Peptides against a protein of PDB entry 6DSZ. Designs and how they scored, part 145

Target 1, 361 residues: chain A of PDB entry 6DSZ
Amino acid sequence: NYVVTAQKPTAVNGCVTGHFTSAEDLNLLIAKNTRLEIYVVTAEGLRPVKEVGMYGKIAVMELFRPKGESKDLLFILTAKYNACILEYKQSGESIDIITRAHGNVQDRIGRPSETGIIGIIDPECRMIGLRLYDGLFKVIPLDRDNKELKAFNIRLEELHVIDVKFLYGCQAPTICFVYQDPQGRHVKTYEVSLREKEFNKGPWKQENVEAEASMVIAVPEPFGGAIIIGQESITYHNGDKYLAIAPPIIKQSTIVCHNRVDPNGSRYLLGDMEGRLFMLLLEKEEQMDGTVTLKDLRVELLGETSIAECLTYLDNGVVFVGSRLGDSQLVKLNVDSNEQGSYVVAMETFTNLGPIVDMCV

## One batch from the design tools (peptide; made by RFdiffusion4, then SolubleMPNN)

Design b2_p17_3_s3 (from b2_p17_3, 8 letters changed)
Fold by OpenDDE base, seed 4:
Structure b2_p17_3_s3 (fold): chain B 361 residues (1-361), chain A 17 residues (1-17)
Amino acid sequence: as target 1 above (361 residues)
Amino acid sequence: GIADRPFIPAAPPVFVP
């Protein structure tokens, strides 16, 4: 009897940082296929707290803090469309992961989108949005007392959504998305009416963005708006201000992931398909009236890491590089470059054993 | 393991705009 000890997955397909175990704890959560690993970020390093087996491959993993919650809740969507909201509870030495709500959000009718599952949470925690199928935007209202995740669909006229986010600072939940039509790629916004279960006209749109625009980053206040990342350009838009840069250095390889460094959205990490790590900087201009506007965008090459599937800034220049193709890493960002011009130093490497080839014998 | 490598205590962020 060969007990094939099912090797635990090592490839990282998602990571998030927040305050899941307590209000005071900084956590790193790592998705490895069907496994969720929970760490506390400490002065001594990553302390493992809990590993959770999920009933499916994790496709979406997002932390959010509803009004009146002391700590973050975790939204998970699996590749089989099982949704849950998880809460960490500790009572003395007893650690429980509590399912606050769950549901299956699969539709019987729909074309699964080629760009995969997108799950987003409104920054004000009014709803979860899901792009699962072409021409549909699924909404899960966030209500405190609902143990059953109820969802409804809104028809999305734009069939080929590339990426979508909720914007910050909007009176109503507002999505910003890149979509493709026969004329090219465009950016559009919609307000989401929970009451009417429909889209209203959003605050702005930008037609004919870069042909390879692939990612939307929602920018917090005071800037607001969004960053659109392409193959050759990075664009900011907030309805009033438009700014685009085309740094030659990003043309060499496609940016595939991003993570916000600062809560105020001043800095973002960018990772490309070659494992290059960049810092995107939002330069501020403070007006005499106290208004803050975007002065400029700047991209700096920090160095090289494993090819990131996901990035998350922890603290004190420490970044977790979640890799699917290579070893995941903890890296340190330094103020001064080394002799090779790199600002990145690997602190820890987590061996990726690669895909378990199920040799069906 | 990662537990054997202490983080430097919280410091100002690097690469401030």
Scores: peptide ipSAE 0.017, ipTM 0.476, DockQ to the pose 0.053; fails the geometry check
Fold by OpenDDE base, seed 2:
Structure b2_p17_3_s3 (fold): chain B 361 residues (1-361), chain A 17 residues (1-17)
Amino acid sequence: as target 1 above (361 residues)
Amino acid sequence: GIADRPFIPAAPPVFVP
């Protein structure tokens, strides 16, 4: 009997930061296939708190704080469409991960999207949105008393959605998405009516964006709107203001992940397919009336890391670089560059042993 | 000024230098 000790997965496929263990703790949560690792961010580094086995490969992992919750809850969707909302509870030395709600959101009819599963949460925690199938947008209403996650579908006329986010500062939940049609790639917005279970016309659209536009970043107030990232360009749009840049430095490799640094959305980390780490900066202009507008966009090269599948800013310039293809890293961003012009210093490296090929012999 | 730097630490240090 060869007890093949199944090696634990080491490839990172998702990471998030927030206040999951308590209102005061800063946590790093790492998804490694079916494994969820929970850390507390401390002055001494990452302290492991709990490992959780999931009933499937984690496809979506998002922290959110509904009204009246003291700490963040965790939404997880698996690759087999099992959804759950998890809560961390600690009583003395006893640590429990409580399932607040669960459900299977698989449809019997639908073409799974080739770009995979997208899961997003409304900033006001009114709903979860899921792009699972072409031509459908699934909505899970968030209700405190609902132990069973129920979902409904809204038909989406745009069959090939590339990326989608909920916008900030909208009276009704509003999505912004990049889609492709025979004429190219476009950006559109829809309001989501929970009552009528339909889309209403959103506040703005932008037809004929860059052909390789691949990511949407929702920008919080005071700016609002969205950033659209392509191969050659970065565009901001909020319905009233449009600004585009085409920095030559991003053309060399495709941006594949992002993470917000500042709560007000003034800075974002960007990672590309070559492991280059960038800072995207939103420059503010304060008007005499106290309104804040976007003055300019800038991109700065910070340095090189492992190829990021996901990025999360922790605190004090510390960033977790979650890698699927290489070793994950904890890196520090410095104000001053080294002799090579890099602002990045590796603090810790986590060896990736590669995909556990389940050799079904 | 500090505003011209590509990175400025956003919060009080959790990680002690």
Scores: peptide ipSAE 0.014, ipTM 0.483, DockQ to the pose 0.031
Fold by OpenDDE base, seed 5:
Structure b2_p17_3_s3 (fold): chain B 361 residues (1-361), chain A 17 residues (1-17)
Amino acid sequence: as target 1 above (361 residues)
Amino acid sequence: GIADRPFIPAAPPVFVP
């Protein structure tokens, strides 16, 4: 009996940084198919803390901090629509991952979206939004005492949602999304009413964006609004201000992932299909009244990495590059470029053994 | 290993001009 020890999945399909183990700890969480790896970021590097097996492929993994929580909670949705909210608890050397809430959010009727599962959390932790099916937006209200994740659907008129995020600084939970219709791609916003279980008109829209607009980045205050990433252009819109750039360098390969570097949303990492790593910079202008407005957008090429499925900035210029197609990396961003003009230095490489082919022998 | 290349948390993000 050859016990083929099934090699653990090594391909990364999600990563997130936050304060999951404690308020003070900086954590890196990595999703590898059904496996969740939890690390603490230390002065000595990444310290492994816990590995968690999930009942299904992780499709969504997001950290969030409800009001009155000292540390982040973890939302997970699996590819089979099992949702949970997890909490880390440590008592001495005993480590427990507690399920605070769970539920299955599968609908009996619906066309699964071709672009897959999208899960987003309102920045004020009022709700979770899920795009699972065409023409439906599922809402999970976040209630502290609710152990059972209950959800409801709101009908979307827009059948082909490309990407969706919750906006920051909105009185009501507000989504911003890119959608496609026969006329092209567009950006729209909706307010989400928990009470009425419906959409209200959002603060703004932008019709006829770039034909290949594929990603929405919600920008925190003071800027607010959203960044729309296309194949040829990057645009900012907040309802009052519009700014677009078309840097030739991004046209060479499709940007496929992003991560916010600064809490104020002044910088973002961008990764493309060639493994190029960019910095998107939001240049601020301080008005005489103390208001901060966007002055300009700039994109800088930092260097090359493995092709990122996900990116997450850790600290001190260290970035985790989660790769599905290649080896994941821990990289250092430097202020000064090397002789090749790269600001990126590989610190650690995590071998990707590829898909585990379950050979049923 | 990663221990051979330590990094110090709580440092300011790298600024790229």
Scores: peptide ipSAE 0.023, ipTM 0.519, DockQ to the pose 0.065; fails the geometry check
Fold by OpenDDE base, seed 3:
Structure b2_p17_3_s3 (fold): chain B 361 residues (1-361), chain A 17 residues (1-17)
Amino acid sequence: as target 1 above (361 residues)
Amino acid sequence: GIADRPFIPAAPPVFVP
């Protein structure tokens, strides 16, 4: 019996940072096809804790902390629409990944969206939203005692959603999304009624955004609102404030991933298709009434990395660059540039052996 | 610039040289 030790997947298709193993631990979670790797971030580097085989390719991986949980829970959706909520439990040397809830969220009827699976969690942990199919928005209510993930669909009039996020600071769960119609790309918001299982009118919309607007970033309070990233422009809108920049440097390559650095949404990492790493900065203006408003947006080139599929800021200027096409990296962001003008220094490189075709024979 | 806001570690700090 030749146990062909199937090479473990090395291409990264998702990464998240949070407090999964404990309230005090900082964790890096890495999705590599069907494998989930869990690390503790330490002063000495990444300490491996657990590797978990998932029943299918991980398509969505998000940490969230419901009210009354001491640590983050992990939502996973597979490419075959198996959803689960996972909890880390450790008892002495015994480490268990507990399935708190699970379900299959596949619809019998629906056109899978061209932009793939989008999974988002309401910042207040009221629901999970899924864009799986054109013209449908799936909602999974988050209930503490529900071991079975129940979902329902809301009809979405906008058939071609490009990206969607839940907004912060909303009384009701509110989505913000970029969509395309025959007139171009637009941004719209909807409130999600769990009770009525319908959309209500959201707080704002922006018609006729950049034609290549591709990503939505929900901005936490005090700013609120969203950032819309295109090929040539970055825009902010919160219903009251609108601001757009068109820095020439971002036009050279498409921004494909982002990650929030500061909890208050003051800084974001951006990665493009050439492996350039940027910092997006939200400049604050304090008003006389104590309100904080957005003064300006700025983009700074930090340096070059592997082409990021995903980015996650860890701590102390350390960033994990998850790469599908190249080697993943731990990089250090420095205050001062090196001799080449780069603020990025590679700390560790994780060899990517290429796409492992999981031939489940 | 990036220098305007130093990368202040969360407590406890990680990746301290």
Scores: peptide ipSAE 0.015, ipTM 0.530, DockQ to the pose 0.033

Design b2_p17_3_s4 (from b2_p17_3, 9 letters changed)
Fold by OpenDDE base, seed 4:
Structure b2_p17_3_s4 (fold): chain B 361 residues (1-361), chain A 17 residues (1-17)
Amino acid sequence: as target 1 above (361 residues)
Amino acid sequence: GIADRPYIPAKPPVFVP
């Protein structure tokens, strides 16, 4: 009886940083297929706290902090549409991951979207949005007392959503999304009414963005708005301000992931399909009245890492590079370049053993 | 200019190698 100890998955398909174990702890959470790994970020490195087996492949993993919570909660959606909200609880030496709420959000009717599952959380924690199927936007209202995650669908006229985010600083929950129609790719916004269970007209739209616009980044205040990342261009729009750059260096390989470095949205890490790591910088202009506007965008090549599936900035210039195709890494970002012009130094490498082919013998 | 230093650590250090 060969007990084939199922090798633990090593390929990273998601990562997030926040305060999950406590308000004070900085955590790194890593999704490896069906497994969630929880670390505390320390001065000495990553300290493992807990590993959790999930019922299915993790498709969405997001930290959020509802009003009145002392620490972040974790939203997980699996590839089989099982949703849960998890809480870390420690009682002395006993560590429990508690399911605060759960539900299955699968629809009986719908075309699964070709761009996969998208899960987003309103920055004000009013709702979770899910793009699971073409022409539908699923909403999970966030209610503290609800142990059962209930969802409803709003019809999207735009059938081919490429990416979607909730915007910051909106009175009502507002989504911004890139979609494709026969005329090309476009950006649109909708307000989400929980009461009426419908979309209202959003604050802005931008028709005819770059044909390969693939990602939306919601920018926090004071800038607000969104960044749209394409193959050749990066654009910013907030309804009042528009700015676009087309740095030749990003054309060489498709940007596939991003992560916000600064809480105010001044800097973002970008990773491409070749493992190049970039910094996107939002340069501010302060007006005499104290308002902050976007002056310029710039992209700087930092260096090379493993091909990132996900990126998350920890602190002190340390970045976790979650890789599906290669080894995950902790890397240090330096102010000064090395002799090769790289600002990236690998600190730690986590071996990826590749896809566990379940050979059913 | 700032162009010569594309990155400045933004968060208080917790992780120190």
Scores: peptide ipSAE 0.008, ipTM 0.486, DockQ to the pose 0.032
Fold by OpenDDE base, seed 3:
Structure b2_p17_3_s4 (fold): chain B 361 residues (1-361), chain A 17 residues (1-17)
Amino acid sequence: as target 1 above (361 residues)
Amino acid sequence: GIADRPYIPAKPPVFVP
């Protein structure tokens, strides 16, 4: 009896931080193919709490806190379109990951989008949005008592969506997305009507953005709106304010991931294909009426890390760098640069053993 | 609770309008 100890996956394809184990605990959740690893962030480092095997490759992993929940819930979508909402429960030494809701959201007809699966959650937890197929936006309403995740499709006229997010501070759930047509790339917004199961006109649009605009970041209040990241430019739009920067330093390599540092959306980590780590800063301007508007955008090169598939700020300047191509890292962001001019110091490295070739024997 | 000590960037930002 050859017990082939299946090697655990080491390549990271997703990471999130939040309060999943308790309201007080800060957690790091790491997706490694079919495995979910749950850590508590402590002053001494990462404490492993639980590893969970999923029935498929994790394609989407997002924490969210519905109204009336004391801690975050976890939404997972697999590459085979199995969706679930998970809750962490601990009773003494017994740790359970409970499925609050589940469902399969696969469509019988549809072209899988070239840019892959996108899953997003409305900041007010009204719905989950899924871009799975070209020309369709799938909506999962978030109802407290629903053990079965039911979804419906809204037809999207824009067939080539690059990225999509829900905006903050919207009366109705509102998506902002980058799409490509024969004329170039554009940004558009739609309100999502749960009642009518249709899109309504969103608050703003921006036609003819940068040709390589690839990512949307939804910005929390008080700023609101979205950041659009391209190859050469970073733009902000909220319907009233438009601002664009073109820092030369970002032209060298494509930005591929981002993570919000501050709850108010004043800072974001950016990672590029060369493993460069940046800080994007939103400078505020306080108006005479007490409103806060965006004054300027700035980019700072922090240093180099492994090539990030995903980034997540933890606490005290510690960042988890989830890497698919290289070793994942815990890094410290320092106020002062080292002798090499880097603000990034590796604290811990997690060896990536490469792709698990499932030898189906 | 561990008081969140956020990183404060020290570099002058790179900005080209």
Scores: peptide ipSAE 0.014, ipTM 0.458, DockQ to the pose 0.034; fails the geometry check
Fold by OpenDDE base, seed 5:
Structure b2_p17_3_s4 (fold): chain B 361 residues (1-361), chain A 17 residues (1-17)
Amino acid sequence: as target 1 above (361 residues)
Amino acid sequence: GIADRPYIPAKPPVFVP
């Protein structure tokens, strides 16, 4: 009897930080294929709380806080299009993960997008958006009492969406996306009407962005708008202001992930395919009327980590580097550089044992 | 030259050194 100790997956394919276990607790949630690991961030480090097995590979994992909720809920979508909203409940020593809502969002008709599944949540928690298939945007309305996740599709004229986010500070849910056509890559916005189940014209568009524009970052108020990350350039647009930088330091390797550091969108971590960790800084200009405008964009090299699949800023300069190709890490960002000019110090390393070969025994 | 503002952690310390 070979007890094949099925090694747990160690490759990280997603991570999020929020307040899932309580309003006060800071949590790190890590997706490792079909497994969700829940940690509490403490002064002493990461405390494991619970592991949850999912009935499928986690493709989307996002925390969100609907109006009236004291803590964050977790949206998960699997690679087989099973969607759920999860809630953490603790009653004394008993810990339960409650399914608030679930559903299968697979369509019978549609071409699965080559760039994979994208799942996004409106910052005001009005809806979830899914790019699953080319030429379709799936909407899941968020209703407090609905145990069944119902979805509808809106047709996208833009067949090749590269990345999509919901914007902040919009009266209606508004998406911003990079798409490719025969003329190049472009950025467009649409308002999403839940009532009419259609797109309305968004506040702005930017045609002919960098040919390798690959990521959209939605920027919170007061700045608003979006950052577009390319191979050679980083651009900001909010409908009124456009700013672009082309720092030579980012040209060497493609930026593949990002995470917001400051709640107000002043700083973002960027990770590239070489494991370089950058800080993107939005420099503020305060106007005489009290309005805050973007003055400049700056990129700083912080140091080197494992190649990040995902990044999440925890607290006190501690960052979780989720890696698929290498070991995941907790790293400390320091104010002062070391002798090598690095601001990054590894605190903890989580060994990646490689892909679990599902030996179907 | 705008002095490179050293990285300042955005949140109060959870990880105490």
Scores: peptide ipSAE 0.016, ipTM 0.575, DockQ to the pose 0.029
Fold by OpenDDE base, seed 1:
Structure b2_p17_3_s4 (fold): chain B 361 residues (1-361), chain A 17 residues (1-17)
Amino acid sequence: as target 1 above (361 residues)
Amino acid sequence: GIADRPYIPAKPPVFVP
């Protein structure tokens, strides 16, 4: 009887950084198919604290901190539409991952979207939004006392949503999304009414964006608004200010992932399909009234890494590069370039043994 | 701020199963 020890998955399909184990700990959470790995980021490196088996492939993994919580909670959605909110609890040496809430959010009727599952959380933790099916936006209200994740659908007139985020600094939860229609790709916003279970008109829209606009980044205050990333262009819009750049360097390969470096939204990491790592910089202008506005956008090539499925800035210029196709890496961002003009140095490499085809025997 | 913690590369964490 050959006990084939099932090889643990090594391909990374998601990563997130936050304060999950405590208010003071910086954590890296890594999704590898059905496996969740939890690390503490230390001066000596990544310290593993817990591994968790999930009841399905992780499709969404997001940290969020409701008002009155001392540390972040974890939202997970699986590819089979099982949702949960997890809490880390330590009592002495005993470590428990507690399910605060759970539910299945699958609909009986709906066309699964071609761009896959999108899960987003309102920055004020009022709701979770899910784009699972064409023409539907699912809302999970966040209530502290609710152990059962109940959801409702709002109909979207826009059938082909490419990407969606919640905006920052909105009185009501507000989504910003890229969608495609027969006339091209567009950006639109909607306010989400929990009470009426409907969309209201959002603060702004932009018709006829770049044909290959693929990603929305919600920008925190003081800038607010959103960044739209295309094949050839990067655009900023906040309702009052519009700014677009078309740096030739990004045209060479499609940007596929991003991560915010600074809490104020001044810098973002961008990764493309060739493993190039970029920094997107938001240059600020301080007005006489003390308001901060966007002056310009700039993109800088930092160097090359494994092809990122996900990126997350940890601390002190250290970035985790989660790769599905190649080896995941910890990399250091340096102030000075090496002889090849790269600002990126690999610190650690995590071997990817390829997709474990679950041979269901 | 979060930005000031020195990271020293350790040996790859031995993932104890």
Scores: peptide ipSAE 0.014, ipTM 0.495, DockQ to the pose 0.175; fails the geometry check

